# Ledger of designs, part 66: peptides against a protein of PDB entry 2Q3Z

Target 1, 272 residues: chain A of PDB entry 2Q3Z
Amino acid sequence: YVLTQQGFIYQGSAKFIKNIPWNFGQFEDGILDICLILLDVNPKFLKNAGRDCSRRSSPVYVGRVVSGMVNCNDDQGVLLGRWDNNYGDGVSPMSWIGSVDILRRWKNHGCQRVKYGQCWVFAAVACTVLRCLGIPTRVVTNYNSAHDQNSNLLIEYFRNEFGEIQGDKSEMIWNFHCWVESWMTRPDLQPGYEGWQALDPTPQEKSEGTYCCGPVPVRAIKEGDLSTKYDAPFVFAEVNADVVDWIQQDDGSVHKSINRSLIVGLKISTKS
Target 2, 254 residues: chain A of PDB entry 2Q3Z as posed
Amino acid sequence: YVLTQQGFIYQGSAKFIKNIPWNFGQFQDGILDICLILLDVNPKFLKNAGRDCSRRSSPVYVGRVGSGMVNCNDDQGVLLGRWDNNYGDGVSPMSWIGSVDILRRWKNHGCQRVKYGQCWVFAAVACTVLRCLGIPTRVVTNYNSAHDSNLLIEYFRNSEMIWNFHCWVESWMTRPDLQPGYEGWQALDPTPQEKSEGTYCCGPVPVRAIKEGDLSTKYDAPFVFAEVNADVVDWIQKSINRSLIVGLKISTKS

## One batch from the design tools (peptide; made by RFdiffusion4, then SolubleMPNN)

Design b2_p14_3_s1 (from b2_p14_3, 6 letters changed)
Fold by OpenDDE base, seed 4:
Structure b2_p14_3_s1 (fold): chain B 272 residues (1-272), chain A 14 residues (1-14)
Amino acid sequence: as target 1 above (272 residues)
Amino acid sequence: DDSLRQYPVGSEPP
């Protein structure tokens, strides 16, 4: 989880699981320096360098910073996400084969955001950075991964009388989603939450005003402790959200139906 | 490769 530089990332769908090889390359030349630059350009450092540096011994703190800095939202982060298949002015997310090229491009272009990433790219880069900083980290893939936007632990679809989904479809389920899990103690929490912590660098929802997510104990998610910082409800929903169909009729009536055919969450943790 | 990209369930690539 620290020493392995080559691995696989799982993609595809729950029914058709695929994987790609990925070069994390945390020990390649210059990568550590780039990771340190990443820390030195984070908003917390810019606001108060001394305070930021004093907290870099905390994997909780660093993990949260990295989660935010791997995406370019809100800061000088590494990657710009894009999901609309318009990648002509950059690199298709599907083209990347490792983290090293991404990080080098970012640094070499003055910490300008790299175009483009999707979840596994964000996760992989975060994994590289965290490993580089000595934090045991693995990429996790979750099939049928929910994106709960309103923190109600539900994915809600509005449907007409024919079952057709209406509206903007803001809430959704990804065919798959990737994030990372990092091993750390949690002295900031009650005892028992040491171990794997989920961190999600894909910019999905803001946490305390910044597009970052975690760390949150995997145990907390498993046990349903949604009060545990950080971002337990969101991560919980990714793997456990229920799907609700709101069926609208012409007369204005609405019928609520729990959709049990859409099962959220099938998590695969990588061994490398 | 569209088979490797993220997409919302129900919006599968052609």
Scores: peptide ipSAE 0.451, ipTM 0.893, DockQ to the pose 0.559
Fold by OpenDDE base, seed 5:
Structure b2_p14_3_s1 (fold): chain B 272 residues (1-272), chain A 14 residues (1-14)
Amino acid sequence: as target 1 above (272 residues)
Amino acid sequence: DDSLRQYPVGSEPP
């Protein structure tokens, strides 16, 4: 998980699974230096360099910093996300074939955000950085991945009497979503939560004021321990959220139903 | 390749 530089990333949909080759390139020339620059421009370093550096021996701390710095939200991070199919002023997310070019572009342009990324690009860059820093990491794809915005573990759709979705569809389910899992001990938690930790660098929700997510023990998600830091409810919802339809009838009555036809979550973990 | 992009379920490209 640290030594492999070439791998595959799963994309597409649950019914039509696809994969692409990806060059992580964590050992290519200059990449380690770029990863160190990434740490040196993070908001915590800028606020208190001594404190930030003293905590870099913790994979938990570093993982959380990297999760925040791979996206350019809130900081001088690497990638700007875009999903509206308007990529003319940058590079289409679908055009990238590896992390190295992205990281080099970022560094060579004075740590200016690179346009553009989507989930697998964020995840792949995070994977490269974490591997470069000696943290065993793999890319994970979750099909029918939920984005819970209000932390109620539900994806809620509001419908009229004709079944048409009303208002802004803020909560949603992605055809697929990618993040990373990193292997680390968790001395900050009760015993038993060492192992794979989920980290999500795609800017979806703020955690403690910053667009970052994790680390959260995969075990905690499997066992439903939502009190476990960091961001257990959000990650849990990505793979386990229930879909609720709120239906308003012509007589003014409102009722809810769980949509069992749409199954949230089909996770694939890679071996490289 | 647009077939590899993320999109919300229910908003699939034709």
Scores: peptide ipSAE 0.442, ipTM 0.892, DockQ to the pose 0.567
Fold by OpenDDE base, seed 3:
Structure b2_p14_3_s1 (fold): chain B 272 residues (1-272), chain A 14 residues (1-14)
Amino acid sequence: as target 1 above (272 residues)
Amino acid sequence: DDSLRQYPVGSEPP
């Protein structure tokens, strides 16, 4: 989890699981230096360098910073996400084969955002950075992964009388989504939540004003303890959300229907 | 390979 530089990332769909090899390359020349630059350009450092540096011994703190800095939202982060299949002005997310090139491009272009990433790219880069910083980390894939926008643990679709989804999908389910799990103690929580912590660097929802997510104990998610910081409801929903259809009739009435055909969550953890 | 990209469920490539 910290010594291996090559691994696999799972993609595809729940029914057709695929994987790609990935070079994390945490020990390649200059990568650690780039990770340190990443920390030194984070908003918390820029606001108060002394306070930021004093907290870098905490993997909880560092993990949260990294989850925010791997995406370029809100800051001088590494990657710009794009999902509309228009990648002509950058690199297709599907083209990357490792984290090293991405990090080097970012640094060499003055910490300018790299185009483009999707979830596994974000996760893989985060994994590299966290490993560089001595935090045992693995990439995980969740198939049929929910994006709950309003923290109600539901994915809600609004449909007309014909079952057609109306308006833009604010909430949705990904065919798959990747994030990372990092091993750390949680002295900031009640006893028993040490171990794997979920961190999600893909910009999905803001946490305390920043596009970041976690760390949240995997145990808390498993046990349904949604009071546990950080972002437990969101991460819980990614793997456990229920799907509801709101069907509008011609007379303006709305019918609530539980959609049992869309089953959220199938999480696979990697061993490297 | 379009199967490797993320897409919303229900928007699968043909």
Scores: peptide ipSAE 0.457, ipTM 0.899, DockQ to the pose 0.594
Fold by OpenDDE base, seed 1:
Structure b2_p14_3_s1 (fold): chain B 272 residues (1-272), chain A 14 residues (1-14)
Amino acid sequence: as target 1 above (272 residues)
Amino acid sequence: DDSLRQYPVGSEPP
């Protein structure tokens, strides 16, 4: 979780699980220095360098910073996400074979955002950075991963009287989604929440005004303790959301129906 | 390889 530089990332779908080899490369030349630059350009450092530096001994703090800085939303972060299959002005997310090239490109171009990433790219880069900083970290893949936008733990579809989905989906379920889990104590929480913490660097929802997510104890998610910081409801929904259909009737009324054919969440954790 | 990219469930590539 710290020493391994090469690993596999799981992709595809629940029915057709795929994996790719990935070079995390946390010990390659210059990578640690780039990770330190990442910390030194984060908004909290720019606002108050002394305060930021004083908190870098906390893996909770650092994990949250890294979650925010791996994406370029809100800051001088590393990666720009794109999902519309139009990557001609950059590098296809599917072309990357490791974190090293991404981080080097970012640094060598003056901390300019790298085009492009999708979830596993974000997760893999975050994994590299966190490992560089001494935090045991692994990439996690969740198949049928939900993106809950209104924090109600549901994925909601609007359907006409014939069951056809109306308009573009706001909330959705990914075929797969990747994030990371990092091992740390949680002195900021009640006892018992040490261990694996979920962190999600893919920009999906804002947390305290920044596109970041976590850390949240995996235990809290398993036990349904959604009051646990950070972002427990969102992470919980990624793996546990129910799917609801709002069906418009001929008389104009709307009927709520539980969709049992769409099952959210199939999480696979790996060593690397 | 479309099997490696993310896409919404129900929008699978052909």
Scores: peptide ipSAE 0.459, ipTM 0.899, DockQ to the pose 0.580

Design b2_p14_3_s2 (from b2_p14_3, 7 letters changed)
Fold by OpenDDE base, seed 3:
Structure b2_p14_3_s2 (fold): chain B 272 residues (1-272), chain A 14 residues (1-14)
Amino acid sequence: as target 1 above (272 residues)
Amino acid sequence: DNDLQQWPVGSEPP
């Protein structure tokens, strides 16, 4: 989880699980320095350097910072996400084979956002950074991963009288989604929540005003303890959300239907 | 190949 520089990232779908090799490269030359730069350009450091530095001994704090800084939303973060298959002005997310090139590009271009990433790219870069900082970390893939936008633990589809989905489809289910799990103690929580903590660097929802997610104890998610910081409801929904269809009728009435054909969540954790 | 990128369940890959 710290020493392994190469591994696999799972992709595809629940029915057709695939993987790609990935070079995390946490011990490659200059990578640690880039990780330190990442910390030094984070908004919390810029606001109060002394306070930020004093908290860097906490993997909880650092994990949350890294989650926010791996994406370029809100800050001088590393990666810009794109999902519309228009990657001509950058690098296709599917072209990356490791974290090292991404981090080097970011640093060498004055901490300018790298185009482009999707979930596994974000997760892999976060994994590299966290490992560099001495935090045991693994990439996790969740198939049929829900994106709950309104924190109600539901994926809600609005449909017209013909069953066609209406609206911007902000709430949705990904074929797969990747994030990371990091091993740490949680002195900020009640006893028993030490161990693997979920962190999600893909910009999906804001947490306390920043596109970041976690850390949240994997145990808390498993046990349904949504009171634990950070972002337990969101992460819980990624793996456990129910799907509801709101079907409009001709008379203006709306029918609520539980969609049992869309099963959320199939999580695979890696061993490296 | 774009077969391994993310897309919403229920839609075709872009």
Scores: peptide ipSAE 0.386, ipTM 0.875, DockQ to the pose 0.517
Fold by OpenDDE base, seed 2:
Parts: C-alpha cells; sequence; structure tokens
Structure b2_p14_3_s2 (fold): chain B 272 residues (1-272), chain A 14 residues (1-14)
C-alpha cells in the first residue's frame, strides 16, 4: 500500500461496476517535495508553524490535514471539485490518469487550485500524498453512497402523492463515491481502533469548520460507534444511511415511509 | 468519458 504506484479505481454504479487504471506515482521525482509544500501551506501551519510541525509525526494529524488540503475549499488546497459537466476552463475530471500531473500543476502554478476533480480524483491524490508520506493508503469506492447533510443518518426525500420528489434535492445518494483508507494507530482513541482509517478529501461537509473528513476507524463504522473521532456519523451514513420518504398527501398530511428500494452502501476496498 | 462521472442516483449522467 506504500510501494504500489500503479493501481485501479472503481467507478460506475452498483449494477455496472467499472474501473480505471491510475498512476499514483508517489515515488516520482519531486512528488515528496510537493507533499511537503502541501503541509507547509496548510492553515494550521500558517497559524502556528511550530505546533503544526511538532504534530507531523502523527498519522492521525497528517491524515486530517491531507484530507483538508487535497480539496481547495477553505485553503490553498490542490483540487477544485465540479460535477456539472462544464469543464471547459480546466481539465475534465475524467481526463486524469494519475496524481502526479495534478500535484505538479498545483505546485507549478503557485499552489493554485487545479480544475477539476471529482471524488476519485480527490481520493487518488490523497492516496498519493499519504503514501508519499509513508502512510499505507488505499482508495475505496462506495456505490450508492449517501451524503447526509444534517447528521441524522438518514437520506430524506420529500415526495408528493405520486411519489415524485419535491423541491431541491439537498440530501442525495451518489452513484458512487471514493475516499481513502489509511493504516495507522489511534493513540487518541480507546484500544482496538488501530488499523484502517477512513479519510475523505472530497469537500462534502465541514468537520470542525474545514472541508475535511476523518480519520475514523473503519472498525468504528462497522460497529456503529458514532462517537469516534473523526466524523463517524457522516462516514457511517455514507455506507449505512436509511432512506426515508416523506410523502405529502392531497389533504396536506405527511406520511413517513422507509424506502427499501434504495440500498445505501456497497463498499469496495482496493487490494493495491 | 462521461459514464465515469458522479451523479445522483435516479438522475441521468450529465
Amino acid sequence: as target 1 above (272 residues)
Amino acid sequence: DNDLQQWPVGSEPP
């Protein structure tokens, strides 16, 4: 997980799983230097360099910083996300074949955000950075991935009497979503939470005021320990949220219905 | 390849 520079990323949908080859390239020339620059431009470093540097021995700390810095939200991060199929002023997320070009572009343009990324691009870049920093990391794909925005572990749809979704879809389920899992100890938690930790660099929700997510023990997610740092409820919901339909009737009454046809979560962890 | 994009479940890919 540290040595592998070439791999595959799973995409598509639960019914039509696809994969693409990806060059992580963590050992290519200059990539380590770029990763160090990434750390040196993070908000915590800018606020207190000594404190930030003193904490870089912690994979937990570094993982969280990387999660925040791979996206350009709130900082001088690497990638700008875009999902509307309008990529003419940048590079289409689908055109990337590796992390190296992205990181080099970011650095070479004065740490200007690279346009554009989607989840697998964010995840892949994070994977490269974390591997470069010596943290075993893999890309994970979750099909039918929920985005819970109000931390209630539900995806809620408002529907009319005909079952048609009403209003703007605030909460939603992605056909797929990618993040990373990194191997680390968790001395900040109770014993038993060492191992794979989920980190999500795609800017979805703010964690402690920053668009970042994790690290959270995969074990905690599996066991439903939602009190575990960091962002356990959000990550849990991505893979386990229940879908609820609020059905408005003609008389104005509202009926709550559990939607069992929308199954959230089908996680695939890469082996390389 | 637009088929590899993310989109909300129940929506058509862009």
Scores: peptide ipSAE 0.383, ipTM 0.876, DockQ to the pose 0.534
Fold by OpenDDE base, seed 5:
Structure b2_p14_3_s2 (fold): chain B 272 residues (1-272), chain A 14 residues (1-14)
Amino acid sequence: as target 1 above (272 residues)
Amino acid sequence: DNDLQQWPVGSEPP
C-alpha cells in the first residue's frame, strides 16, 4: 500500500468489469517534492503557514487537505474534471497511464490545473500523493455509485406517466466511481475507528466549504454511524442510497417506488 | 478508450 508503484484500477460497469494498469510512481524522482509543493499551496497554508505545518503530523489533517487539493476546485489543485467528451484542449482522461506525468505537468506549469480527469484519475493521483507522504492508501471502485446532493440518503427520480425522468436530474448514479481508502488512526474519534478511511478527491459536494471528502472510517460506513466525521452521510449514500421513483400521473396521483432493480453500490478494494 | 468513461446509469456513454 506504500511500496507498490504499479497497480490496477477497476472501471467499466457492474456487469462488465474492466481494469487498467496504472503507474502510481510515488518513489519516482521529484514526486515527493511535488507532493510537498501541493501541501505548501493549499488554502490553509496560505492563510496560516505555521498552523498548517503544525498539523501535518496528522494523517487525518493531511488526508483531508490532499482530498481537496487533488481537484482544482476552490484552490490551486491538480486536476480539472470533465465528462462531456470534449478534451481537445487538454489530455483525455482515458489517455493517462500513471500519476507521475500528471503531477509533473501540474508542477512544471506553475501549479496550473491539469486537463482533464475523471474519478479514477483523481483517485489515482490522490493515492500517489498519500503514499508518497507515507500514508498507506489504495484505490477503491464502487459500481452503481450514488451521488446524493441533498443529504437525504436517497436518489430520487421524478417521472411522468410514460416513465420519462422529469425535473432536476442532478441526483444520479454513476456506472462506476473511484475514491481512495487510507490507513490511519483516528485520535479525533472514539476508540475503534482506526483503520481504513475513505477519502474522495473527485469534486462532488462541498465539505466545510471546500470540495473535499473524508476521511471517514470505513467501519462507520459499514455500521451506519452517520455522525462520524468527515462526510459519513455522503459516503454512506454512495454505497447504500435507496432509489426512489416518484411517478406523477395526469390525474394527479403520485406513486412511490423504493429499491428499484438497480442496486446501489458494489465496492471493490485493491490489494495493492 | 471511451468505454472506460463515467456516465450516469441509464445514459449513453459520451
Scores: peptide ipSAE 0.377, ipTM 0.873, DockQ to the pose 0.529
Fold by OpenDDE base, seed 1:
Structure b2_p14_3_s2 (fold): chain B 272 residues (1-272), chain A 14 residues (1-14)
Amino acid sequence: as target 1 above (272 residues)
Amino acid sequence: DNDLQQWPVGSEPP
């Protein structure tokens, strides 16, 4: 989780699991320096360098900073996400084979956002950075991954009287989603939450005003302790959300129905 | 390569 430079990332769907090789390359020349630059351009450093630097001994703090800085939302972060298959003005997310080229491009272009990434690209870059900084980290893939926007632990679909989904599916279930898990102690929490912590660098929801997510103890998610910082409800929903259909009736009434055909969450943790 | 993209469940890949 620190020494391995090459690994696999799981993709595809629950029914058709695929994987790609990925070069994390945390020990390649200049990569550590780029990771340090990433820290030095983060908003917290720019606001108060001394305070930021004093907190870099905390993997909790660093993990949260990295989750925010791997995406270019809100800051001078590394990657711009795109999901609409229009990648002509950049690099297709599917073209990347490792984190090294991405990080080098980012640094060499004056910390300009790299186009483009999707979840596994964000996760892989975060994994590289965290490993560089000495934090044991692995990429995780979750199939049928929910994106809960209102923190109610539900994915809600609105349907007409014929069962057809209405609207843009603002809340959704991804075929797959990737994030990282990092090993750390949690002195900021009650005892027992040391171990793997989920961190999500893909810009999905804001946490304390920034597109970042975690760290949250994997144990807390498993046990349903949603009060645990950071972002436990969101991460919990990614793997455990129930799906609800709101069905409009002819009389204007709305019927709530639990959708049992859409099962959220099938998490695979990698060993590389 | 489109088979490796993210998309909403219930939708076709782009």
Scores: peptide ipSAE 0.387, ipTM 0.876, DockQ to the pose 0.540

Design b2_p14_3_s3 (from b2_p14_3, 6 letters changed)
Fold by OpenDDE base, seed 3:
Structure b2_p14_3_s3 (fold): chain B 272 residues (1-272), chain A 14 residues (1-14)
Amino acid sequence: as target 1 above (272 residues)
Amino acid sequence: DNLLQQYPVGSEPP
C-alpha cells in the first residue's frame, strides 16, 4: 500500500468488470518534491503557512488537503475533470497510464491544471501523493456509484407520465466511481474508527466550502454512523443510496415510486 | 478505450 508502485484500477460496469494497469510511481525521481509543492500551494498554506505546516503531521489533515488539491476546483489543484467526450484540447482521461506524467505536467506548467481526468485518474493521483507522504493508500472502485446532491441519501429522478426523465440530472448514478482509502488513526473521533478512511478527490460536492471529501472511517460507513466526520452521508450514499422516481401525471399530481431496478453500490477494494 | 470512461447509468456510453 505504500511500497508498491504498480497496480491495477478497476473500471467498466458491475456486470463487466475490467481493470487497467497503473503506474503510481511514488518513488520516481522528483515525485515527492511535487507532492510537497502541492501542499505548499494549497489554500490553507496560502492563508496561514504556520498553521498549515503545524498540522501536516496529521494524516487526517493531509488526507483532506490532498483530496482537495488533486482536483483543480477552488485552487491550483492538479486535474480538471471532464466527462463529455470532448478532450481535444487536452489529454483524454483514458490515455493516462500512470500518475507520474500527470504530476510532472502539473508542476512543469507552473501548477496549472492538467486536462483531463475522470474518477480513476483523480483517485490514482491521490493515491500516489498520499503514498509519497507515507500514508498507506489504495484505490477502490464502486460500481453503480451514486452522487447524492442534497444529502438525503436518495437518488431522485423526476419523470413524466411516460417515464422519461425531466430536466437536467442533478443527481445520478455512475457506472463506476473510484476513490481512495487510506490507513490512519482517528484521534479526532471516538475510539474504534482507526483503520481505512475513505477520501474522494473527484470534485462532486463541496465539503466545508471546498471540493474535497473525507476522510471518513470505512467502519462508520459500514455501520451507518452518518455523524462521523468527514462527509459520511455523502460517502454512505455513494454505496447505499436508494433510488426514487417522482412521476408527474397530466393533472399535476406526483407519484412516488421506489426504483428497485437501480441498485446502488458494489465496492471493490484493491490490495495494491 | 472510451467505453471504459464514466457515464451516468441509464445513458449510452459516450
Scores: peptide ipSAE 0.404, ipTM 0.884, DockQ to the pose 0.513
Fold by OpenDDE base, seed 5:
Structure b2_p14_3_s3 (fold): chain B 272 residues (1-272), chain A 14 residues (1-14)
Amino acid sequence: as target 1 above (272 residues)
Amino acid sequence: DNLLQQYPVGSEPP
């Protein structure tokens, strides 16, 4: 998980699974230096360099910093996300074939955000950075991945009497979503939560005021322990949320219905 | 390949 420089990333949909080759390139010339620059421009370093540096021996701390710094939200992070098919003023997310070019562009342009990324690009860059820093990491794809905005573990759709969705889909299910899992001990938690930890660098929700997510033990998600840090409810919902339809009737009443046709979560973990 | 991008379930791919 640290040594492999080439791998595959799974994309598409649950019914039409696809993969692309990806060059992580964590051992290519200058990449380690770029990863160290990423740490040195993070908001915590800028606020208190001594405190930040003293905590870099913790994979938990570093993982959380990297999760926040791979996206350019709130900081001088690497990638700007875009999903509206308007990529003419940058590089299409679908054009990238590896992390190295992205990281080099970021550094060479004075740590200016690179346009553009989507989930697998964020995840792949995070994977490169974490591997470069000696943290065993893999990319994970989750099909029918939920984005819960209100932390109620539900994806809620509002529908009219004809079953048509009303308003903006603030909460949604992605065809697929990618994040990373990193292997680390968790001395900050009760015993038994060492192992794979989920980290999500795609800017979806703020955690403690910053667009970052994790680390959260994969075991905690599997066992439904939502009290464990960090961001267990959000990650749990990505793979386990129930879908609820709020249907307005002709008499003005609202009926709650569980949507059994929409199944959230089909996770694939890679070995690369 | 635009067919590989993310989109909400229930929507048409861009």
Scores: peptide ipSAE 0.401, ipTM 0.883, DockQ to the pose 0.521
Fold by OpenDDE base, seed 4:
Structure b2_p14_3_s3 (fold): chain B 272 residues (1-272), chain A 14 residues (1-14)
Amino acid sequence: as target 1 above (272 residues)
Amino acid sequence: DNLLQQYPVGSEPP
């Protein structure tokens, strides 16, 4: 989880699991320096360098910073996400084979955002950075991964009388989603939450005003402790959200139906 | 490989 530089990332769908090889490259030349630059350009450092530096011994603090800085939302972060299949002005997310090239491009272009990433790219880069900083980290893939936008632990579809989904479809389930889990103690929490912590660097929802997510104890998610910082409800929903269909009739009536055919969450943790 | 992209469940891959 720290020493392995080569690994696999799981993709595809629950029915058709695929994987790609990935070079994390946390020990390649210059990568540590780039990771330190990443910390030095984070908003907290820019606001108060002394305070930021004093907290870098905390994997909780660093993990949260990295989660935010791997994406370019809100800051000088590494990657710009894109999902619309229009990648002509950059690099297709599917073209990346490792984190090293991404990080080097970011640094070499003056910490300009790299185009483009999707979840596994974000996760992989975060994994590289965290490993480089000495934090045991693994990439996690979750199939049928929910994106709950309103923190109600539901994915809600509005349907007409024919069952056709209406509206913008803002809430959704990804075929797959990737994030990272990092091993750390949680002195900021009650005892028992040491161990794997989920961190999600893909810019999905804001946490305390920044596109970042976690760390949250995997145990807390498993036990349904949604009060545990950080972002427990969101991460919980990714793996446990229920799906609700709101069926609208012509007369204006609405019928609520729990969709049990759409099962959210099938998590695979990598061993490398 | 577009088959490896993320997409909403229930929709076609981009």
Scores: peptide ipSAE 0.399, ipTM 0.882, DockQ to the pose 0.537
Fold by OpenDDE base, seed 2:
Structure b2_p14_3_s3 (fold): chain B 272 residues (1-272), chain A 14 residues (1-14)
Amino acid sequence: as target 1 above (272 residues)
Amino acid sequence: DNLLQQYPVGSEPP
């Protein structure tokens, strides 16, 4: 998970699983230097360089910084996300075949955000950076991945009497979503939460005011311990949220229904 | 390949 530079990333849908080869390239020339630049332009460093540097020995700290810096939200991060199929002013997310070109473009353009990424691109770049920094990391794909916006562990759809979804609510289920898992100890938590930690660099929800996510122990998610930092409820919901339909009737009444046809979560961890 | 990008479940791929 540190030495492997080539791998596969899973995409598609739960019914139609696809994968693409990806060059992580963490050992290619100049990539480590770019990763260090990434750390040196993070908001915490800019606020207090000495404090930031003193904490870089912590994979927990570094992981959280990287999850925030791989996206360009709130900072001089690497990638700008886009999902509307309009990529003409940049590079289509589907065009990338590795992390190296992305990181080089970012650095070579003065840490200007690279257009564009989607979840697997964010995850792959994060994986490269974390591996480069010596943190064992793998890309994870979750099919039917929920984006819980209000931290209630539910995906809520408002529907009319015909079952048609109403409104422009961003709370939804992705066909797939990718993030990373990194291996680290968690001295900041109770014993037993060492091991794989979920980190999500795709800008979905703010964590402590920044578009970042994790690290959260995979064990905590599996066991339903939502009190563990960071962002356990959000990550839990990605893989376990229930779907609720609020159905408005002709008389204006609203009926709550559990939607059992939409099954959230099918996680695949890479073995490369 | 546009078929590999993310989209909301229940929607058509872009």
Scores: peptide ipSAE 0.400, ipTM 0.885, DockQ to the pose 0.531

